# Ledger of designs, part 62: peptides against a protein of PDB entry 7Z53

Target 1, 150 residues: chain A of PDB entry 7Z53
Amino acid sequence: PRIKNQADCIPFFRSCPACPGSNITIRNQINALTSFVDASMVYGSEEPLARNLRNMSNQLGLLAVNQRFQDNGRALLPFDNLHDDPCLLTNRSARIPCFLAGDTRSSEMPELTSMHTLLLREHNRLATELKSLNPRWDGERLYQEARKIV

## One batch from the design tools (peptide; made by RFdiffusion4, then SolubleMPNN)

Design b2_p18_1_s1 (from b2_p18_1, 14 letters changed)
Fold by OpenDDE base, seed 1:
Structure b2_p18_1_s1 (fold): chain B 150 residues (1-150), chain A 18 residues (1-18)
Amino acid sequence: as target 1 above (150 residues)
Amino acid sequence: DLLLQSLLLGELNRKLYS
């Protein structure tokens, strides 16, 4: 290894291979990432932003979703309300505002937009399932528990 | 940006195997 002082290293591990007993050529792997990953890019790192990203109209612990558009019935990120919205200015014909997310770069990189969208959907799915399992939980607890699982 | 993408990808992969 290039780094001899491993005490100061941040450990990054490859997943273990998991191949079926058959002669399948595809090498599957078991994910080694088991600890919680900071999802502040989805939930926001500041409380005012975090509240703006939540659906506060009910006690379901959901994140806010787009009110104008859906993806074949699936949720999309909500729009932001920006002064001089750069997304509107760069493509005036499309008239699509910038998305609101925990990371301001969500509308700058389509890859990030997709990832944030998927995690938004997963949070809302988890919150819905938790509500079904725990009917007495309020919106705050549902939100926090779903956030911990994500 | 690359780090953020890697973290998000890792999180999604974790959910696929959980």
Scores: peptide ipSAE 0.007, ipTM 0.410, DockQ to the pose 0.046; fails the geometry check
Fold by OpenDDE base, seed 2:
Structure b2_p18_1_s1 (fold): chain B 150 residues (1-150), chain A 18 residues (1-18)
Amino acid sequence: as target 1 above (150 residues)
Amino acid sequence: DLLLQSLLLGELNRKLYS
């Protein structure tokens, strides 16, 4: 049955359709997986945070990595510097601070930490490849182009 | 949260299978 009263409806939106050529009788959908995904959770939505997440010691367009630990040679998220760090308070003997990421919740669960770590590695991989392909690009361009691809 | 995880998993899958 069709709902006639708009007041009874919840404002949901259908996915954007894609019309094939001259045959518009079949509704297709835009593949969201191949479109841009907002990765602000990785890069930060605020400029001060975004700058703190970057490796600014060179012109390679890399994100900052942990300076104390690695995962079998692979990068880990950098540590944050928080007053009353909840990660330090959780296990005082371990003395492991919270990780710094675009999303402040990155240290709340291991699954998020892992995903942010993977995307950190992917960004740095992309930036490295872009540097190889475009040696004259500066760090800002490498960072932005890698960010667009992620 | 679950939404963030779903989005990240989708992006990771795209990169793995593209």
Scores: peptide ipSAE 0.006, ipTM 0.382, DockQ to the pose 0.036
Fold by OpenDDE base, seed 3:
Structure b2_p18_1_s1 (fold): chain B 150 residues (1-150), chain A 18 residues (1-18)
Amino acid sequence: as target 1 above (150 residues)
Amino acid sequence: DLLLQSLLLGELNRKLYS
């Protein structure tokens, strides 16, 4: 390499090649998007938070949804229960608490809020369909399987 | 957590437009 000072180097790794079994001569990379993604930003990285993000009132494996507001019948993120809610303090006239999500920044970035809302809806959709397909699954199984699909 | 965000955005894009 031209740069001899390795301290100034930015590490850059090339993905491993995929071996599809076909006689194609084009080098394909392993598609990382086909692997499981740990959506801890949505589901929470810690067990206490993860439990608070779930609807524990039934055995449907659903994530908790907002109990006050909906978006044309579609679910919104639940509100957090903060002692000193910065969202309430910032705009007292709006009286809208911060949203609860796996990422604490969900209420700081509208883009994250929308993404988390979408994934919330998708999870609950999947859990509902999984319940229809597997009536004997309990809430924990439904939640975990839906989480893996998301 | 930029890596995870990028992965999620990529996955969303794949699900919506592929």
Scores: peptide ipSAE 0.007, ipTM 0.341, DockQ to the pose 0.040
Fold by OpenDDE base, seed 4:
Structure b2_p18_1_s1 (fold): chain B 150 residues (1-150), chain A 18 residues (1-18)
Amino acid sequence: as target 1 above (150 residues)
Amino acid sequence: DLLLQSLLLGELNRKLYS
């Protein structure tokens, strides 16, 4: 390898290729997301993480929100449950855990935190409106339909 | 990550001004 010290490397993994139809020369990646926009940073790219990001306490199709803090009545990102939480270790007096999001970098940059928060709020807004329009939809459908719109 | 920020800002702008 070009760089022998792997500790200095940032791992990047190439997405699996989609099966090309006929005469396609451009390699496309498989996209299993329901939305045309890759919002894996919000919803998570893996099923276990995606489930953890959801509010599973009801059938409203909502993403989980912070249970301790709000921003003037507005939702904030939920806290993660890390064994060795680096956010707690960084400032022991503040006792603020890392945020849980689809992107693990959500707590590293305030800009990302803010944008993740906004998209979280947007999803929950959409899910709420969809529930109002479709009272018979269950939480899974509400979640998926809201995810498609985001 | 500027790439992610740019993508998210684009999406936010789309939602705010659509």
Scores: peptide ipSAE 0.005, ipTM 0.303, DockQ to the pose 0.026

Design b2_p18_1_s2 (from b2_p18_1, 14 letters changed)
Fold by OpenDDE base, seed 4:
Structure b2_p18_1_s2 (fold): chain B 150 residues (1-150), chain A 18 residues (1-18)
Amino acid sequence: as target 1 above (150 residues)
Amino acid sequence: LLELQLELLGELLKKLYS
């Protein structure tokens, strides 16, 4: 029996099928994300933090990168500047301070650190490409446009 | 694009820890 009152139902949706051909008998699904990804973890939700996460030394619209270390030429998150850095206290021998990111938890989990790092690289890649395509754009526009694309 | 990046990262992590 069907429920007559639709208000009593919780809607469920089926993923869209992917049919490369008209005579395909096997049902494939299109991978689509319906949730919005909040990029505030990368850019910061507060303006002072957001500014600290940016490379303000030029007009390239880049996010700040680590000035001491790179990953085979690829960017890493910049270090924060904390008077009592918990990361330094956790492993005194390593002497690696906490990373600076939009999310203060970026140094707690390697997964978050990796995600923030990838998105940092992607932003800077986009900003660089946008600069190439739009040489007259200033750093603010490059930053904002790259942020919107991410 | 951000969603795609997260998906790719997820797949990479799965491969790393599998």
Scores: peptide ipSAE 0.029, ipTM 0.547, DockQ to the pose 0.046
Fold by OpenDDE base, seed 3:
Structure b2_p18_1_s2 (fold): chain B 150 residues (1-150), chain A 18 residues (1-18)
Amino acid sequence: as target 1 above (150 residues)
Amino acid sequence: LLELQLELLGELLKKLYS
């Protein structure tokens, strides 16, 4: 059956080809970027959480990083501040709290935590580079522009 | 490259919570 509500439909299309030079046997695709990476799992989907994930101590537009641990000098996700931290309760000997991220599952799946960590590092790298290129931008502008690029 | 980085970081995180 046909879908009557087209608002629920997702359009799909292919990009146009291009033939270089005299070699008509080679068909090059023209890149058409019509989508972006949804990084809401990193930045948070709610404003209060998004603010808590940011470094508000300066105007560099950075995401907050772990203040206790680093990975060979590289940033790790900040810890959450939960009253009954399930990560602390699960392994008392390790005494490692749950990570704070845009997705609550970050501490439940190491692979997901890894992805969040890499995107955190990428955001902060981009924000730092944008600051160098645009010294007059404030923290909000740097954060938003870096977020768009990620 | 990304897969390798994720794998290595995943192993490190497993050690933190082990």
Scores: peptide ipSAE 0.025, ipTM 0.612, DockQ to the pose 0.029
Fold by OpenDDE base, seed 1:
Structure b2_p18_1_s2 (fold): chain B 150 residues (1-150), chain A 18 residues (1-18)
Amino acid sequence: as target 1 above (150 residues)
Amino acid sequence: LLELQLELLGELLKKLYS
């Protein structure tokens, strides 16, 4: 869940542990917001992560969505599967793991999580429309074309 | 619209993690 104590460092496993509220963390997040047009924070910058963010159960070119929760029928980001989940460790009472996104910092700020969620929904919307317009396209084509539009 | 949606979704996420 959202990190409540900004003084604690978060033991991220995908990269080096980060300390919320630090100048480095704030600067990185601000930079991500200013450069979100490339959408790397949504799709991931590495192939293994990019594949984990996709729905591979069909040929619809969709991004994966949360399987436990929805927002009144609307998609939420999928949960990550970290062995030492920093969101679980920093808020033991909530028992909600970190979200999986192209940027591992997505769960640190509700604003980032919200942006990722909206772009997830937009991608899936685009992929759905592209499927209707181009029924012969496979999942890879739909995913890539939707990614180009986002 | 985007700003409004971000604020609304932020509040919903706060409820989810609280």
Scores: peptide ipSAE 0.026, ipTM 0.609, DockQ to the pose 0.036
Fold by OpenDDE base, seed 5:
Structure b2_p18_1_s2 (fold): chain B 150 residues (1-150), chain A 18 residues (1-18)
Amino acid sequence: as target 1 above (150 residues)
Amino acid sequence: LLELQLELLGELLKKLYS
């Protein structure tokens, strides 16, 4: 079976064959994204949101992580603080709020949640390594440099 | 890195569900 393109999926297409001019009968294809995914989905497109997504308690350039839950020791997205939180309303007994991300749909689609979580972890990993390599960089520099690498 | 990782993720998913 093959995965079909869906609204919650990133479309792909095969473009050019690998190693043009080769005598290989069956060539591998270069995969290309058919659409651009903005990193603003992770970092936020507006400054107020972007600041809320950052860990402002230190100068490590980290994104904020969930303070209540972890995934086997790994970071999860922080919770939002919505007045009328739809995630809380779906199951009042569970009391699990919506996640805070650059995209408000992060809690609506598990695929986005997972992607944002992975990129959160990657950003924080990069920021940590950059801090090790550049101890004198402040949090803003670390955050921006890690963001550029992502 | 974002685009690269998304591309790789897509390829992995294709392999898992092909």
Scores: peptide ipSAE 0.022, ipTM 0.493, DockQ to the pose 0.049

Design b2_p18_1_s3 (from b2_p18_1, 12 letters changed)
Fold by OpenDDE base, seed 1:
Structure b2_p18_1_s3 (fold): chain B 150 residues (1-150), chain A 18 residues (1-18)
Amino acid sequence: as target 1 above (150 residues)
Amino acid sequence: LELLRRELLRKLNEKLYS
């Protein structure tokens, strides 16, 4: 995504599809966009990752969002917490850690990052609406129902 | 789901090229 307000947003810009030291190609980006139906890219396919992608501070069934930056007031993906963060190492001046998503390629492929961000926002929107419609649902129910819709 | 996908792709395109 294009971030215009640099004061409170991560300076995320579209980069070359071929990252240094990676096997990412333009074809991979295109294929990822066309194969987006797999929600595991957003929610994670492994339980530990899935839990880390959730906001566990409340019972709203939300996915975790970035705690440092927003996109003009809207949510961004949370940062991962890696030793020797490859995103930091590949571009020292950007100082942007790798994003945490269900697909580990998210930070290396700007199109994936954007798509994951949109789906994150959609999930949280759905969870919010479901909470409004079903006030008695707990966080787990809200999360699962929103995930089913996405 | 397809409608949502198309809408998301549209939004993605706007974000990437605007």
Scores: peptide ipSAE 0.013, ipTM 0.422, DockQ to the pose 0.029
Fold by OpenDDE base, seed 2:
Structure b2_p18_1_s3 (fold): chain B 150 residues (1-150), chain A 18 residues (1-18)
Amino acid sequence: as target 1 above (150 residues)
Amino acid sequence: LELLRRELLRKLNEKLYS
């Protein structure tokens, strides 16, 4: 059953189909998640992106969180700032931009969005605990140590 | 540092499954 009120929905997209082998009757999704070992989907693989994903307003080593929305008080991914935001263009009534994450596909698949959100929360939780254990650590140390644990 | 990490994980585990 489809949700009637599309204005309340965050837009997500289907990935490209893949038909491995000679089986052309089965339409498979591209396997977007192969490994979580380095958590680059959360932290970003490039330094400029990694910096944009961090909360730079303090020395708590936190990742940036959404400034407009929360999930029952819990953090959500921050929004990206795209000129031609495909998420906004797909569902104009919802007015929900694409999320910013280490993986650009975070707004394309609900599974990725959920996992990235959970890992964001976990990182920030870890950083908070590390701060309590090590009050003299600066934001960089907290960020890196939490990243190692995730 | 490793000891602190283990202690953190222990505390986190207790919170998650309390």
Scores: peptide ipSAE 0.027, ipTM 0.592, DockQ to the pose 0.013
Fold by OpenDDE base, seed 4:
Structure b2_p18_1_s3 (fold): chain B 150 residues (1-150), chain A 18 residues (1-18)
Amino acid sequence: as target 1 above (150 residues)
Amino acid sequence: LELLRRELLRKLNEKLYS
């Protein structure tokens, strides 16, 4: 390899070919779970942000949800408290502030907003189910276990 | 705990592809 220090590289791996002894000319891959969903955009990569994204009012391990709006009864991302909120400045008549998420771009791209919202709901759903199955778990345990599953 | 995770993932998968 060109770079000798492996610490300077991000490793990429290609799936192994399937049926190496077959007469098939087209390369097929072995089906395997080789990746995971990086949900750092939902949970935050920094501890202060991660804490701000959590519902700390109880021991249910939930992520914080919007306190003003819901989507037909389903959760939306909480609002941020920015000094100069670009979302408010963009459309002053709408008066909708930027969302708070693990990725600061969440309000800039509707795709990110949607994904963050869906994963927020899934986390809270998982945490709720984990609470039902493990009633003695505290909020930290529920949060971490749900985070691992997402 | 692993069994629980697998069960939750199974349920999630069923939801995603239902």
Scores: peptide ipSAE 0.023, ipTM 0.529, DockQ to the pose 0.020
Fold by OpenDDE base, seed 3:
Structure b2_p18_1_s3 (fold): chain B 150 residues (1-150), chain A 18 residues (1-18)
Amino acid sequence: as target 1 above (150 residues)
Amino acid sequence: LELLRRELLRKLNEKLYS
């Protein structure tokens, strides 16, 4: 049976099987390029936010990092500058503001905070490697190329 | 630029799995 209103339907397809041997009963799927990692949660989907997430103090194409804290020498997300910061209001004794990221949920779930932190570190690592390979690239080029690789 | 990206990814892969 088929749905008559096909305009509201989204098609789904199965990938091709791969059988490396005649005596193999396990059916594997052939790898295909069907998606990419959307890192908008790290870089931001709006230009003003994206600029605020970048380190503009140099031409290294880096994302901004926390200026107060590190994780055993590794970078953490920068703090946001929110009026009536909900993180500060939740625990007034800790006095730790919300993190700034491309996703506003960055400080709501520890899982997201961790992932954003790791991708921040990865971007900065990639930008550093790109700078080593291309010393004459400016910060904008390094940032964009690292963003494409992440 | 694609060649540079491939070279970078190769080097990064070696660092990750060496």
Scores: peptide ipSAE 0.023, ipTM 0.565, DockQ to the pose 0.018

Design b2_p18_1_s4 (from b2_p18_1, 12 letters changed)
Fold by OpenDDE base, seed 1:
Structure b2_p18_1_s4 (fold): chain B 150 residues (1-150), chain A 18 residues (1-18)
Amino acid sequence: as target 1 above (150 residues)
Amino acid sequence: EELLRLLLLKELNEKLYS
């Protein structure tokens, strides 16, 4: 299995139940995300997370990328900074932390990781092209316009 | 796992943009 270290407990938190009405016959979960298609899996649903996902060191409107690894020059998702990082706990020898994305589950399956990486690359591509077409746009506008297109 | 992620990413990229 993917989990190699079984000495430590794996943190697995259950969703809180929702109580929409007085006649509670079906257990439902609280929806903490947006109710429409807005690519929040890439950009995050909350402002603090959204800011952490952005490259704020310049005015290019880019998303943050991995600083340790690249895929033949192509960007990868940045790493998260978790206190009890399950990726580090499950494979201590690899020493690869979990990825940071709008969806906290981005590191659970390689397929999700790949899709998030592609969307990150597409955003940065779009932002770069928009900057070329509109040199006077600042980083915030570039980010928002690229986000609208994605 | 990292290698698998990269392989899947490359495959998806080829399918999307070829």
Scores: peptide ipSAE 0.011, ipTM 0.332, DockQ to the pose 0.024
Fold by OpenDDE base, seed 5:
Structure b2_p18_1_s4 (fold): chain B 150 residues (1-150), chain A 18 residues (1-18)
Amino acid sequence: as target 1 above (150 residues)
Amino acid sequence: EELLRLLLLKELNEKLYS
């Protein structure tokens, strides 16, 4: 190693090499600290919000899903429980509440809503598969491991 | 900007008026 005095070093790695299966001599790096996709918009950046986004009624490590509607059997984002729900105020006749997501703009941009929905479905899929592979894992571990993979 | 909300509304209407 180039640095011989390891007492002054903190072992911390942000990236690792990615070798292309070709004769290209250029070395690429992949993120080794976080997931490939920043999914903070799905999980929330703060603990209270993150907890509200989770299905805490069981130990399956799942994110909360809409309890009233589905998309051809597929999960949708859950509704929020806002006192003065701006979505209800926007269209009083439709009476569709705002969605609960890690990003508060989830109900403002359909593209963001779609991405949140996709990643929510993927998380729940992964958590379910992880539970199958690891029956003894509790809900917290399932949630965290699925989150890491997403 | 309301595509998903419209989808939800559609599903709700189908359930209410089916």
Scores: peptide ipSAE 0.007, ipTM 0.327, DockQ to the pose 0.017
Fold by OpenDDE base, seed 2:
Structure b2_p18_1_s4 (fold): chain B 150 residues (1-150), chain A 18 residues (1-18)
Amino acid sequence: as target 1 above (150 residues)
Amino acid sequence: EELLRLLLLKELNEKLYS
């Protein structure tokens, strides 16, 4: 590889190839993400991740928010729990871990971090409004209905 | 880079809610 110092690299992995059917001359990639419309970048494409992105401490159908920091009272993305956290390694003095989101790239690009934060806030706003309109809905229904609207 | 994330969030917040 051209880059000798791997510590300066953000770890990206090459996906496995997928067979497209008739055109076997082109190497296609396996897409592990769900559709764009379902906002998998916010909610995750796998059930374990999706659960980790949710606030499961109540029946409000909310996404998890940062427990250490807020932006003028507004929610931020929760931190991930990575063994070798590349965000911590990038700037050791800042001591800010990578954010947890449905898209693993959320912490790699500040623009994505911002958009994911906005969508997290919107989901929680929607879930709160839905709870007000439908007091008997449980957390699962609130979460799913808010997700459909986003 | 971490500061940039926070700065962008702050800027977006101010623009959206000002």
Scores: peptide ipSAE 0.009, ipTM 0.356, DockQ to the pose 0.026
Fold by OpenDDE base, seed 4:
Structure b2_p18_1_s4 (fold): chain B 150 residues (1-150), chain A 18 residues (1-18)
Amino acid sequence: as target 1 above (150 residues)
Amino acid sequence: EELLRLLLLKELNEKLYS
């Protein structure tokens, strides 16, 4: 490469092409993140993030919720813990961090925040109902089954 | 509700002054 110092580069990688099964001339890329529609915007596509999005304090299979605020008793997305939180730049006195979700863009606009919040609530609702129907299910199973439904 | 209002304000502010 022309640029020798990697610190001067933005790590932008081109997706690998999918193998054509027929005489298709249009290049399609391989999805290397998820194998199916799994609502990764809610659950994350990487295990460390996925774990951070979960309420691991119990065996209810719930996603983590905001600990400071609620919407009339309804859950909100938890806050992220970013070193340089762009959301804090809007109003430093308010000190409202960006939300943590599977999609890092969850705080870019209220519509995204709302959608992620809705899906978080739906997951937690489903997990709660599944727990009621299946009291012997552990938190992992509840989480995964709720995730499958979402 | 306050969080949602703040996020809305953030977006409006960005659109207004960007």
Scores: peptide ipSAE 0.005, ipTM 0.267, DockQ to the pose 0.032

Design b2_p18_2_s1 (from b2_p18_2, 12 letters changed)
Fold by OpenDDE base, seed 1:
Structure b2_p18_2_s1 (fold): chain B 150 residues (1-150), chain A 18 residues (1-18)
Amino acid sequence: as target 1 above (150 residues)
Amino acid sequence: SDLDARMDEILAAAEAAE
């Protein structure tokens, strides 16, 4: 159910309050979202990781997408290449490796996975639109500008 | 930013589920 007493809530983001009396589930999601404020969980906070999250095969400023699977034509997170992939070890029947994201927890929590996926798609959408508006921008410029808008 | 807007939407959905 929705938070009933908005008067006891404080603004967390632009239009969403956070209530001190919120249940643990809501609090956990808020804490997870806090890490996305600067988009570091999407883009990576370290340069080597950030580079691995980018599509470097072109100058479109895109984030890398899964090359094996799509969601009805829409992008999914790329897989990581872990030596001892814990995702494969935990659920051997599924045989789905860990996703590569700015947050290593992306494969642990479906909520994070979905959020990362949505923001991946949004970034790539923005980068594509920016390319159409600014055809002379290179991949780095497109990537950075899209990142700013996200 | 778009990120902020998306976060707001996600949080709103979370609140609605409470």
Scores: peptide ipSAE 0.026, ipTM 0.532, DockQ to the pose 0.028; fails the geometry check
Fold by OpenDDE base, seed 3:
Structure b2_p18_2_s1 (fold): chain B 150 residues (1-150), chain A 18 residues (1-18)
Amino acid sequence: as target 1 above (150 residues)
Amino acid sequence: SDLDARMDEILAAAEAAE
């Protein structure tokens, strides 16, 4: 780790399958106490942004996906629509705009982009499964129920 | 719980890489 002063670090416990006597419940509880995480970076914390992150073309409760590119058939984040897009300005030859996510910094930090992409795929997987299990649910219900599966 | 678990794992892995 880069930080050598351990007093400045947030304590996390890591999985150790070779450690006998490990209690998953205790580990999860400690992690929950030391790190509060919500999904606002994925879904957006403001309603206008949250709506823009959703696929409104159907009643499947899906998040919007990139309409131009896929990763070997798998979904990518949609592009944002920014005036003076900083991603386009940084690499003019690539002509790839910033991604749209709940956190505006998603395109600035590749680690966040990867995380958001995985969670996008997971949400859409869950929504699809919920639609199969509950065919009468509309898009709003599917979206909210998938979002609640934290 | 599903998303939280995955996010926790991602954060733990990121911290381990520091």
Scores: peptide ipSAE 0.024, ipTM 0.565, DockQ to the pose 0.034; fails the geometry check
Fold by OpenDDE base, seed 2:
Structure b2_p18_2_s1 (fold): chain B 150 residues (1-150), chain A 18 residues (1-18)
Amino acid sequence: as target 1 above (150 residues)
Amino acid sequence: SDLDARMDEILAAAEAAE
């Protein structure tokens, strides 16, 4: 269900808030769905981005999670480090930056953010399960195998 | 990969999570 109190919501940046049904919005959704097939919107299509999306602090093969916020104890996407962060500009009082994901538009549409978040959680769940089943696998192996299963 | 099989479920869950 939608949150009625906007103060309790994470602010999102929208390129065209006055025209949510625009061709741009539709195209963005289509592109996201296309990337969903190989989960590139979650893992990133470029190696530098893919590395930044991973938790490199251990050998568990996990994706990075938000260090400031959780959703009722569940993981959220990490924040990006952007020059002129558009998410901060959208709601200056909230001071919530854009999320980091394989899709750079992750914070533009809450639907995309939700999808990315769910898949983030699924990956980390799978990686954790794979670690239990294969305790000798290193982080790279766990990450890759979880990515294949997702 | 189970993404294709779960895509509809994930989309539905995403809407419900808003």
Scores: peptide ipSAE 0.022, ipTM 0.589, DockQ to the pose 0.023; fails the geometry check
Fold by OpenDDE base, seed 5:
Structure b2_p18_2_s1 (fold): chain B 150 residues (1-150), chain A 18 residues (1-18)
Amino acid sequence: as target 1 above (150 residues)
Amino acid sequence: SDLDARMDEILAAAEAAE
């Protein structure tokens, strides 16, 4: 399903708060498209990051979701645990950490955050369906199969 | 590959977040 009113649902870190207009540049758009094709922005390009993006509390093959916020009951990206979180440093009153995603830009560009969110939800949806169809599959199998479908 | 089929929907939602 489509995310509605995303600007009101997902906080983001502005990398250039003094810059007017959209946070998306031509270069950022190209990079976003490239990462979108291989879904590395969602799953991570490195195994350590990929593991951190997963929900390891069960054998459902799910990606981790935000534990503090939801979008009308729907999942949002989890927060990262950075020692020097630039998102917190930028706006101390908001107290919103950076999101954890396969692409570090997810917190800086609301458009990318939205895309990450949609794909997160889709992965978890697929994993859930695969679990229903294949009850004996473990979390690793479910995760990998859902990832391949995405 | 199924991701490509969903591109239009995702991009539309992303643009709405601007």
Scores: peptide ipSAE 0.020, ipTM 0.554, DockQ to the pose 0.025; fails the geometry check

